Peptides against a protein of PDB entry 9GMZ. Designs and how they scored, part 6

Target 1, 343 residues: chain A of PDB entry 9GMZ
Amino acid sequence: TGFPLELLTRPATERLAYFENYTVAHPRLKEVYEILMRTIAEPAGASFIFVYGASGVGKTTLRLRVEQKLTELALPKLESDRARVPVVGIEAIAPESRYFNWKEYYTRALITLEEPLIDHKFDYGVRGISRDNFGKINVESKVVAPALRRALENALIHRHPDVFFVDEAQHFGKVASGYKLQDQLDCLKSLANMTGILHCLLGTYELLTFRNLSGQLSRRSVDIHFRRYCADSPEDVQAFKSVLLTFQQHLPLAETPNLVDHWEYFYERTLGCIGTLKDWLKRVLSDALDREATTITLKDLQKRALSVAQCQKMFKEIQEGERQLSETEADVQNLRSALGLGA

## One batch from the design tools (peptide; made by RFdiffusion4, then SolubleMPNN)

Design b1_p21_8_s1
Fold by OpenDDE base, seed 5:
Structure b1_p21_8_s1 (fold): chain B 343 residues (1-343), chain A 21 residues (1-21)
Amino acid sequence: as target 1 above (343 residues)
Amino acid sequence: KLVEEVEKLLENLPFDSILEL
């Protein structure tokens, strides 16, 4: 089983879009998806979900597939409740300044929450927030962050999403001091408490710093570790090879490339991160389609690979995150043993 | 209800198939 053969007669844009939209159901993605969907359905008094893992592990893909599923599930109810939005997802931006731009965050959240498909016009009670003739929100430059926050609180209460997603959430942590990081967490916690909306923060292992700074957040958060595949695990190597086998069958090329035979090279340049692998293959596919090539070669792969220096940097960041988690797991086991609860 | 809805919904993953080696 592979891509639809009719794609070979289609434009390069349609062939590339097919591969872009293709999402391999790899074991770690399935596991994290199931945990996340269960936690959204039954938060059990949690106000936050933290999804952390390596850059390029597939967190954005996870978010988009959960957003798609929650939207699909809500469709029958949205016919009767035209004010409801089932899910809202935004990406946090790296601040150009030493401070996180809350004004930009609230503006993006409002724009995303109020996409044109909602016939029910909501008045935010804030001067300088308007809708254009297409229903798109316009925020005047004069509107201050506290007013945008109140508008977002009111919009979240009125729209009642099952979850509010923030991707690249490690960008909240890009502040010059740990104290400013606490202020960001208290601000997010206040937004979740005022709205009653569950927040899911997705990001790198830098999100662990958020978890450790607030003993009150840790009591009201669920943690989900999105692990990479490890080359020292035979099961993880087998899963990684199965992903390569799947991608080679779903590259819309006339001749199926043999990716599986090069699994060690793919592992070396992706560190077991499936998002990094997919992005690499997408770049190589784009180059092949532009050349009207029948297949991809090892030389084509090498041309679009991450450099060894990039991989070494990414690997150090992964090892530090995995170490911090392993230490935390050991501390929990030691605490349980000391309490007489067993390991 | 919501759990039963989620359990029925976990049967239809929003993912494409994986081929096993």
Scores: peptide ipSAE 0.269, ipTM 0.752, DockQ to the pose 0.693
Fold by OpenDDE base, seed 4:
Structure b1_p21_8_s1 (fold): chain B 343 residues (1-343), chain A 21 residues (1-21)
Amino acid sequence: as target 1 above (343 residues)
Amino acid sequence: KLVEEVEKLLENLPFDSILEL
């Protein structure tokens, strides 16, 4: 089983798009997908889901696949409920300033909520928000952040998505003080409470700071740790090799490259992060297609690999996040033991 | 109802197959 052989006669763009759209059902992705989908279906009074893990572990892929699935499941109902949006997903932008740009956030959220398929004109109750002739939201520059918030609250209530995704949500943490982070968390909490919409924040281990700052969010949130594959686990190594084998068979090239034999090199340069692996392979595939190459060589891989220095930096960030989680897990276990609850 | 909805949500994973070694 591999890519459709007909792709070898197709344009490079179609061959690349095939690989871009290909999503290996690797164990960790499947696990976190199942937990996330269950939690979305049955929030059990949760207002937040936190999905955290290494950069490049595959959180954006997880989000996009959940968004796709929720949309697919909602399609039969959208004919009868034309006001409904099944899911909303945005990426949080790193602020250029010391302060998170809430105006930009609310604007992006509103634009994303009002994808052109919604024939029903919604009155946002805010002057300077309109739809153009193409059904796209236009937000006038004069509209202030508090008005955009009210518009978003009204839109979320009216469109009633099953979940609101915020990817790269660690960017909320990039504020100059812990107080400003608390204010942001209280703002998000208020938005979730006012709308009744479940929020899913996806991001790096920097999201753990959100857990420590808001004891109230901890009571109304589900945590999902999207783990990388670890080289000290034989099972994780096997899963990582299986991912390499799968990608090897799904690279639309005339000659199947041997990726599995180089698994250690792939692991060294991805830290067990499948998103990082996929993005690396995409770059290498693009280069191979541009030169009409029949296969990918180790030299082609090396040209697009992250540097050792980049990997060392990323690994330190991962280790710090994994350490913080391990300490928290140990603290919970110590508390349980101290309470006479068995290990 | 809820269990059936969860089951339906988990039916047909939006992922491609993995080859096992």
Scores: peptide ipSAE 0.239, ipTM 0.727, DockQ to the pose 0.626
Fold by OpenDDE base, seed 2:
Structure b1_p21_8_s1 (fold): chain B 343 residues (1-343), chain A 21 residues (1-21)
Amino acid sequence: as target 1 above (343 residues)
Amino acid sequence: KLVEEVEKLLENLPFDSILEL
């Protein structure tokens, strides 16, 4: 089983698009997907889901595939409820300023909620928000963040998504000097409480700082750790090799490259992060297609690899995040022991 | 109802196959 052989006669753009769209059902992605889908279906009074893990582990891929699935499952119901949006997903942008831009966040959330295909015009109750003839939202520059928040609250209530996704959510941690990170969390908590909409924050291990700041959020949150593959686990090494084998068979090239035999080099330069691996292979495939190459060589891989210095930096960030989680697990055991609950 | 909804949500993974070694 591999790519459709007909792709070898197709344009480079179509061959690249095939590989871009190919999403390996690797064990960690499947596990996190199942937990996330169950939690969305049965929030059990949770207002938040936190999905945290290394950069390039595949969080954005997870989000997009959940959004796709929730949309697919909602289609039969959306025919009868034209006001409903099944899911909303946004990416939190790193502020150019030292401060999180709530106005920009609310504007993007509103634009995403109000896809052009939604025939039902909603009155946001806010002057300076309009829809054009194409259904696109226009927000006038004079509209202030508190007004945009009210518009978003009203839109979320009216559209009633099963979940609101915020990718790169660690950017909420960028607060002004003298402001508390707690105030950002209280703002998000208030939005979730006012709308009754489940929020899923996806991000790096910097999200753990948010988790630890509010004992009240901890009571109303579900935590999902999207782990990388670890080279010290035989099962994780086997899963990582299986991913390499799968990508090897799904690179639309005339000669199948041997990626599996180079698994240690792939692991060294991805840290067990499948998103980082896919992005690397995509860059190498693009270069191969541009030169009409029959295969990918180790030299082609080396040309597009992350530097050792980049990998060392990323690995330190991962180790710090994994350490913080391990300390939290130990704190749970210490708490249980202190409560007289057996290990 | 809720169990059936969860089961339906988990049907047909939005992923491509993995080849196992």
Scores: peptide ipSAE 0.297, ipTM 0.771, DockQ to the pose 0.637
Fold by OpenDDE base, seed 3:
Structure b1_p21_8_s1 (fold): chain B 343 residues (1-343), chain A 21 residues (1-21)
Amino acid sequence: as target 1 above (343 residues)
Amino acid sequence: KLVEEVEKLLENLPFDSILEL
């Protein structure tokens, strides 16, 4: 089973969109999805979920698919409660400045909570926040961050999402010199506590710094490690090859490329990160479609591959994150042993 | 109730199939 053959007669845009929308149900994505969905359903007094893993492991794909599923589940209830938003997801932006822009974050969160389809006008209780005639939120430049926060708190309470997703959440760690990262965490904790809304922060292993800074966060957080595939694990190699096999069958090209035979090269240039793999194949597919090519060659792959230097940098960041987790696991075992609980 | 709903939800993954080698 592969792509619909009718796509070969369709515009390049439709062929590319098919591949973009295709989401391989690989083992690590299924595992993390199950844990995340269970945790959202039964947070057990948690205020935070941390989903951490390598850049390009597929965290954004996970978020979008969870958002889709939570929306689908809420549809029957949304008919009766038109004020409710089942889920909200935003991406934290890397600040141009050396510090996280809370004003922009609150503005983006408010805009996302107020999709045009929500007929119910909400009064934020904040002057300088309005809806235009198209239902879009307008935030005047004079509105200060504390006012935007109160508006967001009120909006989150009123819309009552099951979860608030923040993708690229490592950007909260971008604190100006002399400010404490703890203050950023206390802001997030306060937002979660004031709204009663579960927050899911998705990001790189830089999120582990947030976990380590606050024993109080650890008491009210669930941690989900979104692992990459490891080349030293035969099972992980098999899963990675199965992903390559799946993608090669779902590339809307006249001739099916043999990606599986090049699995080592794909692994070398993705570090076992399926999002990085998909993005690479998307770029190569776009180039092939633009040339009306019948297939993808190794030379086409090489043109769009990450450089060895990029992969080496990414791998060092992964190894540091994996090391920190391994040390934390050892510390837990040592603590249990010291408490007389046994290993 | 919510657990049972989640268990039913996990039966229908919002993902496309993987081909096994």
Scores: peptide ipSAE 0.291, ipTM 0.777, DockQ to the pose 0.671

## One batch from the design tools (peptide; made by RFdiffusion4, then SolubleMPNN)

Design b1_p23_1_s3
Fold by OpenDDE base, seed 1:
Structure b1_p23_1_s3 (fold): chain B 343 residues (1-343), chain A 23 residues (1-23)
Amino acid sequence: as target 1 above (343 residues)
Amino acid sequence: MEERRRELIEEFLANPDLTLDDL
């Protein structure tokens, strides 16, 4: 199977959009998707889900697909409950300052909860929050963070989403001191407790440092590790090659490029991260379409590849995250052994 | 957990064209 051949007669924008929207159900994505969907359906008293993995592993793709599926599953119920939102997803922004901007976070969350398509207007109980003629939320500059928090708490209670997603959640950890990191965690814990809404935090391995600060959060959280493909696993290498073959067949070009023969170079420059691979191929496809090229060459790939220095930096960050997880697994085994629980 | 990961790889290698929309 491959791309629809009629795309070859379509504009470059439509050809690029096809590839952008194409999502391979690769094994690691399917695994995490199944675990996440099950955990959202049956939280078992959890207040948090942590999804962590390498930058470019595919966490945003996972989030968007879960948001889509939860929305589709909720449609029949939304006809009877017009106040309900099935799912909310936001991205945490890296602070320009040394401190996480809670005002911006609460504002973005509130804007996302209160999309213009929601017919049922909610009174936030906060002066200086209004809707414009287009249904867009306007927050006056005088509104302080505690007031925005109360507005968000009330909105979350009223809209009652099954889950609240925060992508790039490692940005909560961008604080000048460990004390402030604890304050961030206590703030999120309080928001989840006050609203009764399940929070899913997606992020890099930096999220582990945030996750490990609260022993109380550990009792009410589910951890999901979104792993990359590892070159030391023959099965992972075969899966990675199969993903390359699938992408090769779904590039809307007149001549199918041979990506699979270059699998080692793709692995070297993606570290087994499928999101990084897709973004690379998207950039190369865009360049090829702009040139009206019939195919993609190794030179075209090399032009848009991450540098060796970028890959070395990314690999060091991955190794540190994988090491921390391996140490935690060893600590569990050591604890079991010390308790006289067999391995 | 490792067994389920192997099964998912085997399933994917058998049908690599499946999307998450097919789930």
Scores: peptide ipSAE 0.348, ipTM 0.891, DockQ to the pose 0.841
Fold by OpenDDE base, seed 5:
Structure b1_p23_1_s3 (fold): chain B 343 residues (1-343), chain A 23 residues (1-23)
Amino acid sequence: as target 1 above (343 residues)
Amino acid sequence: MEERRRELIEEFLANPDLTLDDL
């Protein structure tokens, strides 16, 4: 099956939006989605979920789809409980300074929890937090981080989301040379414990440092590895080619481009990361639509590809993350063997 | 784990047009 042919007569913006919204249920995304949804439904006393994987593997896509599904599943209950928010998702920003901005984090979380559509105004008990005429939260510059934290704790308790998502969570690791990454984790642990809300941190393999820093977190966390497709696996190569075929059919162009014949070039410039692939194709599609082109050529692909230097850097970061996980898996096997539990 | 990954690949290869909205 392909894109709706009616899109060929629609504006370029609508054609691009179709492809942006189109999400292939590729095997690795489906695996992680199923594990994540099950873990959110049955946390079993977990306070944290860690979702880690390569940059551009599709973690943000996973988050947004889980947020959508949790919202859909909650709709019948939201009619009776107008105070409830089913899910909250924020992106951690890379600090301009060498330290994580907790004030900005708490402000963003409060703004996201308190969407204008919620009829029930909650009083946070904090001077300088107000709602405008549209119900949007306004935080005055004078409000300090500890007051914003208390407001967020109260909001999370009142709204009772099934999960609190933090995307790009490796940015918590960007601490100034005098601060410990442990202090950032202890702040997050305290927020999860005070609210009783499950936290899901999505990020790069730098999140493995969070896992290793707290033997107490490991007992109250679920780890989810969002793997890329590997070229040394014939099964992974077939899955990657099938994703290319699906995207080829869902590009709203008059002539279907042959992406599959160039699968090695797509693999070279994406490292088996489907998010990187989709973002590349979006850029190329946008260029094609702007030119009113009938199809996409190899030259159009080359114009928007990541450089070899970017791919080499990204590949080194992936290899280091995969190595750390492989060592951890081997350590678990060795521990199980030493305990007499078998392989 | 590897068996479930293989199963998910086989399912996907059989129906590569499925979206997460279909789940």
Scores: peptide ipSAE 0.347, ipTM 0.887, DockQ to the pose 0.837
Fold by OpenDDE base, seed 2:
Structure b1_p23_1_s3 (fold): chain B 343 residues (1-343), chain A 23 residues (1-23)
Amino acid sequence: as target 1 above (343 residues)
Amino acid sequence: MEERRRELIEEFLANPDLTLDDL
């Protein structure tokens, strides 16, 4: 099992696109996918899902695959309900200023929710929101954030997505004061409550700091930890090696590179994050295809590897996030023990 | 949770070529 051998006669662009589109259903991705899909189907009164994990663990891949699956599952209903959008996914932008740009957030959400393919024109009840000749939403610069919020609320109610995804959601936490973070959470909570739409916030472990500021969100949120593979777990090491073997077989090169024998180096430079691994291999594959190389070497890998300094920084961020989660688990266990609930 | 994680690893090791589109 491997890539279609016919790809070896195809242009470099098609060979690269094959590998880009190839998604390994690795255990951690499958776990989080199953939990997320189940939680979206049966939110049980939850208003939020928090998906957190290391940068490059595969959160964006997870989101895109869930968006695809929800769209596929909704297709039969979309023929009858032309107003419905099955899913909305946006990326939160890092604020250029001390304040999160809600105007930009609402604008992007509206633009994404109202794709040109939706023939059903909705009146947002807000002056300065229009559709162009191509059906794209245009938001005039004069439209203020509270008006855009109302437009988004109305659009979300009308389109009724099963979930609203916000990727890079840790950017909501990039404000100078804890009070402002609470205001951001209350704003999101209000949007979810007013629309009845389930919100899924995906982000790094910085999202935990944001999540923990609202004791009220804890009761109406589902937490999903997208874990990396850990080198101290023999099972995780075996899974990581198996992912390397799978990628090795799906690199459209004339000679299959030996990635598995270098698993420790791959682990050192990815920290067990499969997204980081895939992106690294993609860069190396692109370089190999540009050179018409038959295979990739350790030297080719080293040229595109993250620096040790980058890995050390990422590892500190991971350790801090994993520590915070471990402390929370210990606090729960201590609380249970104190309540006389056996361990 | 840990048991389900083990099962998912075993399933993946048994068929590492599975994609999310196959689910």
Scores: peptide ipSAE 0.338, ipTM 0.883, DockQ to the pose 0.813
Fold by OpenDDE base, seed 3:
Structure b1_p23_1_s3 (fold): chain B 343 residues (1-343), chain A 23 residues (1-23)
Amino acid sequence: as target 1 above (343 residues)
Amino acid sequence: MEERRRELIEEFLANPDLTLDDL
């Protein structure tokens, strides 16, 4: 158990890459992974999957692992169907302006769908979309958002991915009015309906605002809550400590650092979010490797920790999201009781 | 749901070194 000892003689870049690529199959990640994979295989008429949870809970790691698995499962079919892409994943960008940039979103989605490795060139039916000598999509500045949407719709239909992932999808919600938010959701809904492609939106608890505004999406959406580990649960604390132990053993350092004895400090500065923990340890490992250090100390950890102010802000956002979910669960129970459905 | 979450924790505690690539 632990990292390959041969890494101790390898360059810092290789040692860091090992830890970066190391993904603990922690209980919450496994749960959400299983639910997500099953839902993608059997969407049961769903057009959307919402994966929501704290920032740094591990949503991007989940996405990348699902993308990898879907690609692996599709390989035998891709030999016969050269037009098919098994999965597409993009990250939604925070708009510099008060409004989400749909033109940029459609452009990024097209670029991602049309990786240079796809031999089967598709004509989007839109003037000003071309391929360079490397097969990369070039979009002329004159191409307007409605034309890019049609190009994306055609590309999604032609490539027929099993799922379209949008990470950081809370950025769709950054609009000046609730009306514009509804229009954005209707735009996404229309894209999913016109293409027949399942959309998975991953994001923070701000995605709950999207879910609640679109009572029409509720019938065609699957919700997946990616929970953090909670310090009030002995089982969750034990799981969190075990993740620390596993990371401790997989840090490619000459001397194994004692992370587990500092579990409360790790919990305080990660709020039970394993992605935040991994990113923190990655930063500390990078610093240790740059110094040719044999181990990681508490001082090294403290140097790269999130500030208490950052943690307090993140914790308030988590508490608000968890509260909204708890209220929704209570409302469902109250509705069932009022309908004469047993609890 | 809570029972399955407990089972997943128990499974993980038994083999905490497992990766998603091992699944």
Scores: peptide ipSAE 0.346, ipTM 0.884, DockQ to the pose 0.837

